# Designs tried in a protein design run: peptides against a protein of PDB entry 5YCA. Part 97

Target 1, 132 residues: chain A of PDB entry 5YCA
Amino acid sequence: RSLPAERNPLYKDDTLDHTPLIPKCRAQVIEFPDGPATFVRLKCTNPESKVPHFLMRMAKDSSISATSMFRSAFPKATQEEEDLEMRWIRDNLNPIEDKRVAGLWVPPADALALAKDYSMTPFINALLEASS

## One batch from the design tools (peptide; made by RFdiffusion4, then SolubleMPNN)

Design b2_p21_3_s1 (from b2_p21_3, 13 letters changed)
Fold by OpenDDE base, seed 5:
Structure b2_p21_3_s1 (fold): chain B 132 residues (1-132), chain A 21 residues (1-21)
Amino acid sequence: as target 1 above (132 residues)
Amino acid sequence: SEEENRLMAEMLQNGDYSEVP
């Protein structure tokens, strides 16, 4: 598959130590119509544009929003490019369906696979290791 | 706060993570 050409410069080095990012994560209980659920979030700011995106994890099963990852990684991606990638994820990985939240959410192993593709490994490792 | 939680819930439902508090 083809990913967007321009990547968020925040992710220029996929080999960085992730441990300093762990305490930057925040856990929060969110109330939904059918009950509460805890999420962990990590704020990721594009150092050039200064636009932030939050990477999102469901605390209990550690599912991570692939949509949040993609939009953070590729700030100039077209909707067509996003649709293509989300279709690829559906066809090749193991996304979960959760009616409470939008986008595609994937289990930890899939998230790490995507992280490698998007050059986001330190950030996803931190998000996965953060307490909830 | 409860209001912040509602806002986050709405953002999760919309798939927009740029303004999540």
Scores: peptide ipSAE 0.436, ipTM 0.865, DockQ to the pose 0.774
Fold by OpenDDE base, seed 4:
Structure b2_p21_3_s1 (fold): chain B 132 residues (1-132), chain A 21 residues (1-21)
Amino acid sequence: as target 1 above (132 residues)
Amino acid sequence: SEEENRLMAEMLQNGDYSEVP
C-alpha cells in the first residue's frame, strides 16, 4: 500500500528505548451511557509544527486507535489517504467494533504492526505498557 | 471532573485526538 509522503519527524527513529515514555502516559476513566471505561493516552508533539496529537488505548483490552496513530504519523495526509489506509486495515488486520468511540481500533499485535509501518514502535510499546 | 469527563467523551466520539482534557 501507499502511505502519505510526509511523516511526523517525531518518529524519525523507530529503535529508541520506549521506557522513558511510559511515565508520560495518562489514564482516565470516562463515563459512557453503558458504563465507565478507562483510557490511556500519550501526548505526541510534532517537534517542527508543535502540534500535539494523543495516541489512545482502551485500558481493558489494550485496543489502540489506529486513527490516532495515522493522524499523528502523517500530519499532512488527506482524507482520501486516511480512508485508503483505514480500508487497508479493515481488509488486512483485525479491527474491533466499538460504537462508543470513533475511528478504527485494533488489538495490540495489529497496533505494533502499524507502528512498524509508521515508525512509531517506541511510542506504541510505551502506551501498551503504561499502567491504568 | 465531570466537565473533563464530558469533553474527553466527546473527543472520543468525534475522533479528534489533537486535544484531550
Scores: peptide ipSAE 0.445, ipTM 0.867, DockQ to the pose 0.792
Fold by OpenDDE base, seed 1:
Structure b2_p21_3_s1 (fold): chain B 132 residues (1-132), chain A 21 residues (1-21)
Amino acid sequence: as target 1 above (132 residues)
Amino acid sequence: SEEENRLMAEMLQNGDYSEVP
């Protein structure tokens, strides 16, 4: 598949140690109509544009927002490019359905697969290992 | 805060992660 041409320079090096990122994650309980759910987020700031995006994890089952990953990784992506990638994810990975939240969410293994593709493995590892 | 909770819930529902409180 084709990914957007320009990637967030934050993810220049996929081989970095993720450990220092773990304490940067934050957990938060979110109230939904059907009850509370805890999310873990990691703030990822583009070092050039200074625009932040938060990577999102559902604490309980460690599902991660592929949408958050994509938007962080590809700051100049079009909606069409995002849609194409999300369709690819639906066709090739194992996304979950959760009516409480928008976007496409995937289990940890799939998130790590995407992380490799997006060159953001350290960030996803940290997000997955963070306490909730 | 309750306000932050509501705002984040809304952000999650909207699929916008650029301004999560």
Scores: peptide ipSAE 0.444, ipTM 0.866, DockQ to the pose 0.804
Fold by OpenDDE base, seed 3:
Structure b2_p21_3_s1 (fold): chain B 132 residues (1-132), chain A 21 residues (1-21)
Amino acid sequence: as target 1 above (132 residues)
Amino acid sequence: SEEENRLMAEMLQNGDYSEVP
């Protein structure tokens, strides 16, 4: 597949130690019509543009928002490029369906596979290890 | 707070992760 040409400079080094990022994560209980659910978020700021994006995890089953990952990794991606990647994820990985939230959400193993492709492994490891 | 929870819920529903509180 073809990923966008320009990547967030925050993710220039995929080999960094993830442990310092763990305490940067925050857990929050969100109320939905069918009851409460806990999410974990990690704020990731582009060091050049200063634009922040939050990586998102469902605490219960550790599903990660692939949409949040893609938008953080590729700040200049077009909607068409995003749509193409989301189709690839549907066809090649194991996204879950949750009517409460938007975008594609994937299990931890798939999230780590995407993280390798997007060069953001330390950030996804931290998000997965954070307490809820 | 209740307001923060509501705002985050809306962001999750809309798929916008740039303005999460």
Scores: peptide ipSAE 0.433, ipTM 0.863, DockQ to the pose 0.784

Design b2_p21_3_s2 (from b2_p21_3, 9 letters changed)
Fold by OpenDDE base, seed 3:
Structure b2_p21_3_s2 (fold): chain B 132 residues (1-132), chain A 21 residues (1-21)
Amino acid sequence: as target 1 above (132 residues)
Amino acid sequence: AAAEQALLAQQLQNADYSEHP
């Protein structure tokens, strides 16, 4: 598949130690029709544009929003490029259907596979290890 | 709560997604 040409400079080095990012994560409880659910989020700021994106994890089953990953990694991507990547994820990985939340969510192993492709491994490792 | 739902949507920077765009 073809990913967008320009990547967020925040992710220039995929080999960084992830442990300093763990305490930067925050848990939040959101009320849904079927009851409350806890999410863990990590604020990722583009060092050039100063625009933040939040990476998201469901605390209960550790599902991670692939949509949030893509939008953070590729700040100049078009909607068409995003749609193509989401289709690829549906066809090649194991996305989870959850009608309560927007975007495409994937299990931890798939999130780490995407993280490698997007050069986001330290950030996804930290998000997965953070407390809820 | 409505405010919490809006926050989640804002963090994802989207309101909705189609399964087959």
Scores: peptide ipSAE 0.039, ipTM 0.673, DockQ to the pose 0.180; fails the geometry check
Fold by OpenDDE base, seed 4:
Structure b2_p21_3_s2 (fold): chain B 132 residues (1-132), chain A 21 residues (1-21)
Amino acid sequence: as target 1 above (132 residues)
Amino acid sequence: AAAEQALLAQQLQNADYSEHP
């Protein structure tokens, strides 16, 4: 597969210590038709454009939004590029279908695989380790 | 597709409790 050419400069170094990011995460309860669910979110701001995006984890099973990862990592990606990547994820990883939430969600191991591809490993590690 | 994108945006923007990395 091919990923977008330009990546968020926030993710320039995939080897950084993730532990300082853990306390930056916040829990949020979201209401759904079948009841509330808790999510953990990490605010990621592009240091150049100053545009923020939230990375998102379901607290209960630690599923992570691949869509949020992609949009944060590739600020200039086209819809076609996003669609292509989401299709690749469906074909090669183990996404979870949850009709309550938008986007494509993946289990922790898959999220870390994507994080490596997107150079987001510290951020995903922090998101996974944060308390809810 | 448009509806899904809007929903995701709403989910991600619903509350800002986090500080910048």
Scores: peptide ipSAE 0.045, ipTM 0.705, DockQ to the pose 0.122; fails the geometry check
Fold by OpenDDE base, seed 5:
Structure b2_p21_3_s2 (fold): chain B 132 residues (1-132), chain A 21 residues (1-21)
Amino acid sequence: as target 1 above (132 residues)
Amino acid sequence: AAAEQALLAQQLQNADYSEHP
């Protein structure tokens, strides 16, 4: 696979302490046809463009939206580049299908693997450790 | 309500990540 060349400058240092990010996460209850589900969100703002994206976690099983990660990490990526990466994830990782939500969701271990690739480790660690 | 959920999702820039009304 080939990841986009330009990455969100927010993720310039993958080794930063994630602890300060934990309290920045927020829980949100969303109603679905089969009942409510809680999600945990982390607002990630590009320090140069000031455009925000939200990283998303399902509270119950800690599945994380790979789509949200990709879009935050690569703000100038094309839809074709996103589709290519999502296909790679389907072929190489263990995504979870959930008919209630859009995007491609992956378990915590896969999310951390992607985080390393995208230089987002502190943010994903914080998202995983946040309360719901 | 569907309208309320849509508004919240939009405000939180999360509309494209959820299939809820």
Scores: peptide ipSAE 0.035, ipTM 0.691, DockQ to the pose 0.190
Fold by OpenDDE base, seed 2:
Order: sequence, then structure tokens, then C-alpha cells
Structure b2_p21_3_s2 (fold): chain B 132 residues (1-132), chain A 21 residues (1-21)
Amino acid sequence: as target 1 above (132 residues)
Amino acid sequence: AAAEQALLAQQLQNADYSEHP
């Protein structure tokens, strides 16, 4: 697969200590027709553009939004590039199907695999370790 | 598809992934 050429400079170093990011995560309860569900979110601001994106985790099963990861990692990606990557994820990873939420969500292991590809490992580790 | 993507973008921005915004 071909990932977008330009990556968010926030993710320039995949080896950074993730622990300082843990307290930056926030829990959010979202009401759904079948009841409330808690999400954990991490605000990730592009240091150049100053545009924020929120990485998202379902608190219960730790599923992470691959869509949020991609959009944060590749802020200048085209829709075609996103579609291509989401298709790749569907074909090669183990995305969950949750009709309650938009985007493509993946289990923790898959999220970490994507994080490696996107150079987001510290951020995903923090998101996974954060309390809900 | 375009409308769905726009909605998703808004959801991501607001950290609200509800399919029923």
C-alpha cells in the first residue's frame, strides 16, 4: 500500500516516551440508543498547522479509531488515499463492526501495528494505557 | 459517500463518534 507523502510533524519521532501523554487523555461518555459508552480521547495538535485531531479509544474493549489515526497522521491526505488505506485495513487487519460509531475501528494490537506504520506508537500506547 | 465523510470529519473533530449526531 501507499501511504500519503506528508505526515504530521507531531509524529516525527516514534521512539518518544509515551508516559507524559497519558494524563493528557480524557474520558468521555457518549449516549447511544442502547445505552452509554465511554471513550478515551487524546488531543493531538499538529505543531505546524495548529489543527487538532482527537485519537479515540472505546474504553470497554480498547478498540481504536483507525480513521482518527489516519487523519491525524496524514492531514493532507486525499479522500482517495484514505479510502485506500481503510480498504487495506479491512483486508489485512481485524477491524470491528460497530454500527453505533462512524469510522473504522481496530483492536489494540492492530492499532499498534498501524501506529508503527504511522509513527504514532507513543500516542497509541498512551491512549491504551489511559484510565477511563 | 461525500456526506458521510463530512460527517465523520465533524465527529472526529468533536471527538464524538456517535452515528447519530
Scores: peptide ipSAE 0.033, ipTM 0.658, DockQ to the pose 0.089; fails the geometry check

Design b2_p21_3_s3 (from b2_p21_3, 13 letters changed)
Fold by OpenDDE base, seed 4:
Structure b2_p21_3_s3 (fold): chain B 132 residues (1-132), chain A 21 residues (1-21)
Amino acid sequence: as target 1 above (132 residues)
Amino acid sequence: SRAEQARMAEMLRNADFSENP
């Protein structure tokens, strides 16, 4: 598959220690029609554009938004490029179905696979290890 | 806060996880 050409410079080094990022994560209870659910988020700011994006995790089963990852990693991606990647994820990984939330969400192992492809491993490790 | 609750809920409903500086 083809990923967008330009990547967020925040993710230039996939080998960094993730531990310092863990305290940066925040947990929050969100109310849905069928009841509350806890999410964990990590604010990731592009050091050049200064535009922040949140990486999102469902606390209970550790599902992570692939959509949030992609948009953070590839700030200039077209909708067509995103659609292509999301289709690839559906065809090759194991995304979950949750009608409460939008975008494509994947289990932890798939999130880490994507993190490797997007050079986001420290950030996803931190998000997965953060308390809720 | 209620404001944060509303913002996060909207992000989740719309799959828009960006924030204005």
Scores: peptide ipSAE 0.595, ipTM 0.906, DockQ to the pose 0.773
Fold by OpenDDE base, seed 5:
Order: structure tokens, then sequence, then C-alpha cells
Structure b2_p21_3_s3 (fold): chain B 132 residues (1-132), chain A 21 residues (1-21)
């Protein structure tokens, strides 16, 4: 598959130590119609555009929003490019189904695979290791 | 805060995790 050409400069170095990012994560209980659920979030700001995105994790099973990852990594991506990638994820990885939340969510191993592709490994490692 | 919870809930419902600078 092909990914968008331009990437968020925040993710220019995939080899950085992730541990300083862990305490920057925040856990929060969110109320849904069928009950509460805890999420962990990491605010990631594009150093050039100054536009922030939150990377999102379901605390209980550590599912990560692939949608949040893609949009943070590729700020200039078209809707067609996103649709193509989400289709690829459905066909090649193991996204979970959760009616409470929108977008595609993937288990930790898949999230780390995507992180490598998107050059986001330190950020996803931190998000996965953060307390909930 | 309650306001922050509401914002996060909306982000999750719409899969829109961006925030205004």
Amino acid sequence: as target 1 above (132 residues)
Amino acid sequence: SRAEQARMAEMLRNADFSENP
C-alpha cells in the first residue's frame, strides 16, 4: 500500500526514547449510555502548524484509535487516502468493533505495526504504557 | 472537568480528535 507523502514533523524520528512521554498521558472516565469507560489520551501538537491531535487508547483492553493515528501523522491526507488506509486496516489487521466510539480501533500489536509505518513508535509505546 | 469529559466524549463519538490551536 501507499501512504500520504507528507508527514507531521512531530514524528520525524521514530527511534526516540518514549519514556518521557508517559507522564504526559492522561486517563479519564467517559460516560456512555451503557455505562462508563476509561480512556487514555496523549496530546500531540504539530510543531509547524501548531495543530494538536489526541491519540486515544481504551484503557481496559488497550485498543488504539487508528483513525487518530492516521490523522495526526498525515495532516495533508485526502479523504480518499484515509479511506484507502482504513480499508487496508480492515483487510489486513484486526480492528475491534465498539458501537460506543467512531473510527477504526485496533489492538496493541496492530497499533505498534501502524506506528512503525507512520513513524509514531515512541508515542504509541508511551500511550500503551501509561497508567489508567 | 465535566467540560473536558464532554469534549472527549464528542471526539470519541465523531472520531475527530483534533483541537483548535
Scores: peptide ipSAE 0.598, ipTM 0.907, DockQ to the pose 0.754
Fold by OpenDDE base, seed 3:
Structure b2_p21_3_s3 (fold): chain B 132 residues (1-132), chain A 21 residues (1-21)
Amino acid sequence: as target 1 above (132 residues)
Amino acid sequence: SRAEQARMAEMLRNADFSENP
């Protein structure tokens, strides 16, 4: 597959220690028609553009939004490039189905595989280890 | 806060996780 050419400079070094990012995560209860659910978020700001994106995790089963990861990693990606990557994820990984939320969500192992491809492993490790 | 809850709920409903596009 072909990923976008330009990547968020926040993710220039995939080998950094993730532990300082853990206390930056925040848990929040969200109300849905069928009841409340807890999510964990990590605010990631592009150091060049100063545009922030939130990486999102479902607290209960640790599913992570692949959509949030892709858009944070590739700020200049086209809709076509995103659609192509989401199709690849559907064909090669194990995304879950949850009608309460939009976008594509994947289990922890798949999220870490994507993190390696997008050079954002420290951020996903921190998001997964944060308390809820 | 209630405002934060509303913002996060909207992000989840639309799969738009940018705070300031």
Scores: peptide ipSAE 0.597, ipTM 0.907, DockQ to the pose 0.710
Fold by OpenDDE base, seed 2:
Structure b2_p21_3_s3 (fold): chain B 132 residues (1-132), chain A 21 residues (1-21)
Amino acid sequence: as target 1 above (132 residues)
Amino acid sequence: SRAEQARMAEMLRNADFSENP
């Protein structure tokens, strides 16, 4: 598959130690019609544009928003490019279905696979290891 | 806070995780 050409410079080095990012994560209980659920988020700011995005994890099963990852990684991506990637994820990975939240969410193993593709491994590792 | 919860809930409902300054 083809990913967008320009990537967020925040993710220039996929080999960095993730541990300093762990304490930057934040957990929060969100109330839904069917009850509360805890999410963990990591604020990621593009060092050039200064635009922040949150990477999102469901605390209980560690599902991660692929949508959040893609949009953070590829700030100049078109909607078409996003749609194509989300379709690829549906066809090749194991996204979960959760009616409470929008976007495409994937289990931890898939998130790490995407992280490798998007050069976001330290950030996803931190998000997965953060307390909730 | 309640305000923060509402903000995050909205982000989750819309799959919009950006926070423009």
Scores: peptide ipSAE 0.596, ipTM 0.906, DockQ to the pose 0.778

Design b2_p21_3_s4 (from b2_p21_3, 11 letters changed)
Fold by OpenDDE base, seed 5:
Structure b2_p21_3_s4 (fold): chain B 132 residues (1-132), chain A 21 residues (1-21)
Amino acid sequence: as target 1 above (132 residues)
Amino acid sequence: SEAENRLLAEQLRNADYSEHP
C-alpha cells in the first residue's frame, strides 16, 4: 500500500517516552440509541497548523479508531487515500464491526501495528494504558 | 471541555450505520 507523502510533524519521532501522555487522556461517556458507552480520548495538536485531532479508544475492549489515527497522521490526505488505507486495513488486519459508531476500529495489537506505520507509537501506547 | 465532548459525540455517533463519519 501507499501512504500519503506528508505526515503530521507531531509524529516525527516514534521513539519518545509515552508516559507523559497518559495523564493527558480523558474518559468520556457517549449516549447511543441502545445505551451509553465509555471512550478514552487523547487530544493531538499539529504543532505547525495548530489543528487538533482526537485519538479514540473504546474503554471496554480497548478498540482504537484507525480512522482517527489516519486523519491525525496525514492532515493533507485525500479522501481517496483514506479509502484505500481503510480498505487495506479491512483486508489485512482484524477490524471490529460496530454499526453504532462511525469509523473503522481495530483491536490493540492492530492499532500498534498501524502506529508503527504512522509513527504514532508513543501516542497509541499512552491511549491504551490510560484509565477509564 | 464540554464543547469538545459534544463535538466528539456527534462525530462518533453513526446514525445511518455507514463506515465513515
Scores: peptide ipSAE 0.480, ipTM 0.832, DockQ to the pose 0.255
Fold by OpenDDE base, seed 3:
Order: structure tokens, then sequence, then C-alpha cells
Structure b2_p21_3_s4 (fold): chain B 132 residues (1-132), chain A 21 residues (1-21)
């Protein structure tokens, strides 16, 4: 597949230690029509544009939002490029289905595979290891 | 912050149950 050409400079080095990022994660409870659910988030700010994006994890099953990963990694991507990548994820990985929550969510193993592709491994490791 | 919490909650709730974000 073809990923967008321009990547967030925050992710220029995929080999960094993830442990300093763990304390930066935050848990929050979000209300849905059928009840509350807990999420863990990590704020990721583009060092050039200063635009923040939040990486998101469901606390219950540790699913990660692939949508949040893509939008953080590729700040200049078009909606068409995003749609193409989400289709690829549906066809090649194992996304979970939750009609209550926006975006495309994947299990931890798939999230780490995407993290390698997007050069986000330290950030996803930290998000997965953080407490809820 | 509370402002960030509210914004994220609104973004995550799927109001129309669409598969696209």
Amino acid sequence: as target 1 above (132 residues)
Amino acid sequence: SEAENRLLAEQLRNADYSEHP
C-alpha cells in the first residue's frame, strides 16, 4: 500500500525509549447511551505545527484507535488517503467493531504493526502500558 | 483539562453510527 508522503516530525525516530511517555498518559470516563466506558489517551504534539492529536486506547480490551494513529502520523493526509488506509486495515488486520465509538479500532498486536509502519512504536508501547 | 475531556468525548461518541470517522 501507499502511505502519505509527509509524516509528523514527532515520529522521526522509532527507536526511542517509551517509558518516559507512560506518565504522560491520562485516563478518562466517557458516557455513552448504554453506559460509561474508560479510555486512556496520550497527547502528541507536532513540534513544527504545534497541533496536538490524542492517541486513544479502550481500557477494557486495550483496543487502539487506528484513526487516531493515522491522523497524528500524517497531518497533511487527505480524507481519501485516510479512507484508503482504513480499508487496507479492514482487509489485512483484525479490527474490532464498536458502534458506539467513532473511528477504526484494532487489537494491541495490530496496533503495534501499524506503529511500525507509521514509526510510532514508542508512543503505542507507552499507551498500551499505561494504567487506567 | 476539562475542556479537552469534553472535546474528546464529543469526538469519540459516534452519533450517527457511521463506519467512517
Scores: peptide ipSAE 0.494, ipTM 0.833, DockQ to the pose 0.246
Fold by OpenDDE base, seed 4:
Structure b2_p21_3_s4 (fold): chain B 132 residues (1-132), chain A 21 residues (1-21)
Amino acid sequence: as target 1 above (132 residues)
Amino acid sequence: SEAENRLLAEQLRNADYSEHP
């Protein structure tokens, strides 16, 4: 597959210590038709554009939004590029089906695989270790 | 913030989903 050419400069170094990011995560309860669910989020701001994106985790099963990862990593990606990547994820990884929640969600192991591809490993590790 | 909370909630909820078929 081909990933977008330009990546968020926030993710220039995939080897950084993730522990300082853990306390920056926040839990949020969201109401759905069948009841509430807790999410953990990490605000990630592009140091050049100053545009923030939120990385999202389901607290219960630690599923990570691949959609949120992609949009944060590739701020200039086209819709076609996003659709292509999401299709690749569906075909090659193990996404979780949750009809209540928008976006494509993947289990922790898959999230870390994507994180390596997107150079986001410290951020995903922090998101996974944060309390809810 | 409350504004961020509302925005994220709206983005995360699948508007087409219903607990009933």
Scores: peptide ipSAE 0.496, ipTM 0.856, DockQ to the pose 0.212
Fold by OpenDDE base, seed 2:
Structure b2_p21_3_s4 (fold): chain B 132 residues (1-132), chain A 21 residues (1-21)
Amino acid sequence: as target 1 above (132 residues)
Amino acid sequence: SEAENRLLAEQLRNADYSEHP
């Protein structure tokens, strides 16, 4: 598959230690029609543009928002490029369906696979390891 | 922040599931 050409410079080094990022994660409870659910988030700011994005994890099953990952990793991506990648994920990985929550969500193993592709491994490791 | 919390909550909630927040 083809990923966008330009990646967020925040992710220039995929080999960094993830542990310093763990305490930067935050948990929050969000109310839905059928009850509350806890999410863990990590604020990721593009060091050049200063635009922040939040990486998102469902606390209970550790599903990660692939949408959040993509948008953080590829700040100049078109909607078409995003749609193409989300379709690839649906066709090649194991996304989880949760009709309450927007975006495409994937289990931890798939998130780590995507993280490798997007050069986000430290950030996803931290997000997965953070408490909820 | 509380402002961020509110914003994220609104972005995540989806009455009709979509792959785009």
Scores: peptide ipSAE 0.468, ipTM 0.829, DockQ to the pose 0.266

Design b2_p21_4_s1 (from b2_p21_4, 10 letters changed)
Fold by OpenDDE base, seed 2:
Structure b2_p21_4_s1 (fold): chain B 132 residues (1-132), chain A 21 residues (1-21)
Amino acid sequence: as target 1 above (132 residues)
Amino acid sequence: DEEKRIEEIIKEAQAKLYEDD
């Protein structure tokens, strides 16, 4: 598949130690119509543009928002490019449907597969290992 | 609106973060 040409310079090195990122994650309880749900989030700031994005994990089942990953990894991607990638994920990975939240969410193994593709492995490892 | 819901989640998380800081 084709991914956007320009990637967030934050992810220039996929081999970095993820350990220092773990304490940067934050658990957050968010209220939904059917009750509260806990998320783990990691603030990722583009060092060039200074624009932050939050990577998101559901604490309950450790599913991770592929949408958040994509938007953080590819800051100049078009909506069409995002749609194409989300379709690829739907067709090739194992996304989990949760009508309460937006975006395409994937289990940890799929998140790590995407992380490799997006050069975000340290960040996703940290997000997965962080306590909720 | 899928995109809007993500923005709302992130916005809420950000707001709570700033309030706690």
Scores: peptide ipSAE 0.033, ipTM 0.637, DockQ to the pose 0.179
Fold by OpenDDE base, seed 5:
Order: C-alpha cells, then sequence, then structure tokens
Structure b2_p21_4_s1 (fold): chain B 132 residues (1-132), chain A 21 residues (1-21)
C-alpha cells in the first residue's frame, strides 16, 4: 500500500520511551443510546502547526480508532488516501464492527501494527497502558 | 455522517479535558 508522503513531525522518533505519555491520557464517559461507555484519549499536538488530534481507545476492550491514528499521523492526507488506507485495514487486519461509534476501530495488536507503520508506537503503547 | 460523529466525540472529550498542572 501507499501511505501519504508527509507525516506529523510529532512522530519523528518511534523509539522513544512511552511511559511519560501515560499520565497525559484522560478517561471520559460518553453516553450512547444503549448506555454509557468509557473512552481513554490522548491529546497529540503537531509541534509545527500546533493542531491537536485525539487518539481514542475504548476502555472496555482496548479497541483503538485507526481513523484517529491516521488523521493524526498524516495531517495533509486527502480523503481518497484515507479511504484507501481504511480499505486496506479492512482487507488485511481485524477491525471490529460497532454501530455506535464512527470510524474504523481495531484491536490492540492491530493498533500496534499500524503504529509501527505510522511511527506512533510510543503513543499507542501509552494509550493502551493508561488507566480508565 | 460518520465523520461528524467522530468529531463530536472528540469535541466533547476536549471540552472535559483537564490541563496538566
Amino acid sequence: as target 1 above (132 residues)
Amino acid sequence: DEEKRIEEIIKEAQAKLYEDD
């Protein structure tokens, strides 16, 4: 597959220690028609543009939004590039189907695989280890 | 309207986000 050419400079070094990011995560309860659900979020700010994006994890099963990962990693990506990547994820990984939430969500192992591709490993590790 | 829903979730999360001390 072909990923977008430009990546968020926040993810310049995929080998950084993730532990300092853990306390930066926050838990939040969101109301849905069938009841509340807890999410864990991590605010990721592009150090050059100063534009923030939130990485999202479902607290209960640790599913992570691949859509949020992609948008944070590739701030100049087109909708077509995003659609292409989401199709690739559907064809090659194991996304979950949850009609309550928007975007494409993947289990932890798949999230870490994507994190490697997007150079986001420390951030996804922190998001997965944070308390809910 | 899937994209809008993602943004709404993020917006709600941001509104309740506490800043670091």
Scores: peptide ipSAE 0.030, ipTM 0.627, DockQ to the pose 0.153
Fold by OpenDDE base, seed 3:
Structure b2_p21_4_s1 (fold): chain B 132 residues (1-132), chain A 21 residues (1-21)
Amino acid sequence: as target 1 above (132 residues)
Amino acid sequence: DEEKRIEEIIKEAQAKLYEDD
């Protein structure tokens, strides 16, 4: 597969310590027709454009939104490029389906695999370790 | 319909949580 050429400069160094990012995560309870669900989010701001994106985790099963990861990592990607990557994830990883929420969600191990590809490992580690 | 978009979830969270960064 081919990933977009331009990546968010926030993710220049994939080897940084993730622990300082843990307290920056925030938990939020969202109401759905079948009851409440807790999400954990981490605000990631592009240092050049100043545009923020939020990485997202479902607290219950620790699923991570691959969609949020891609959009944060590749802010100038086209919809076509996103669609191609999401199809690759479906074909090569183990995404889970949740009809309540949009986007493609993956288990922690797959999220970390994507994080390596997108150079955002510290951010995903922090998101996974944050309390809910 | 019953599906909540990621953008909507973020918006709801932002409305209820103080942003300090």
Scores: peptide ipSAE 0.033, ipTM 0.656, DockQ to the pose 0.191
Fold by OpenDDE base, seed 1:
Structure b2_p21_4_s1 (fold): chain B 132 residues (1-132), chain A 21 residues (1-21)
Amino acid sequence: as target 1 above (132 residues)
Amino acid sequence: DEEKRIEEIIKEAQAKLYEDD
């Protein structure tokens, strides 16, 4: 597959220690028709453009929003590029089906695989380890 | 701003789920 050429400079080093990012995560309870669910979010700000993106995790099963990862990693990507990547994820990984939430969500192992591709490993590790 | 956008997305999803019930 072909990923967008320009990546968020926040993710220039995939080998950084993730532990300082853990306390920066925030949890919130959201009411759904079938009951409450907790989400964990991590604010990721592009150091050059100063535009923030939020990475998202479902607290209970640790599913991660692949859509949020892609949009944070590739701020100049076209909708077509996003659609191509989401199709690739559907074809090659194990996305979950949840009618309550928008975007494409994947289990932790798949999220870490994507994190490697997007150079976001420290951020996804932190998001997965954060309390909820 | 994006935080608010996420909240809106979740609310929209909630509404769709309710309508599908």
Scores: peptide ipSAE 0.027, ipTM 0.609, DockQ to the pose 0.104

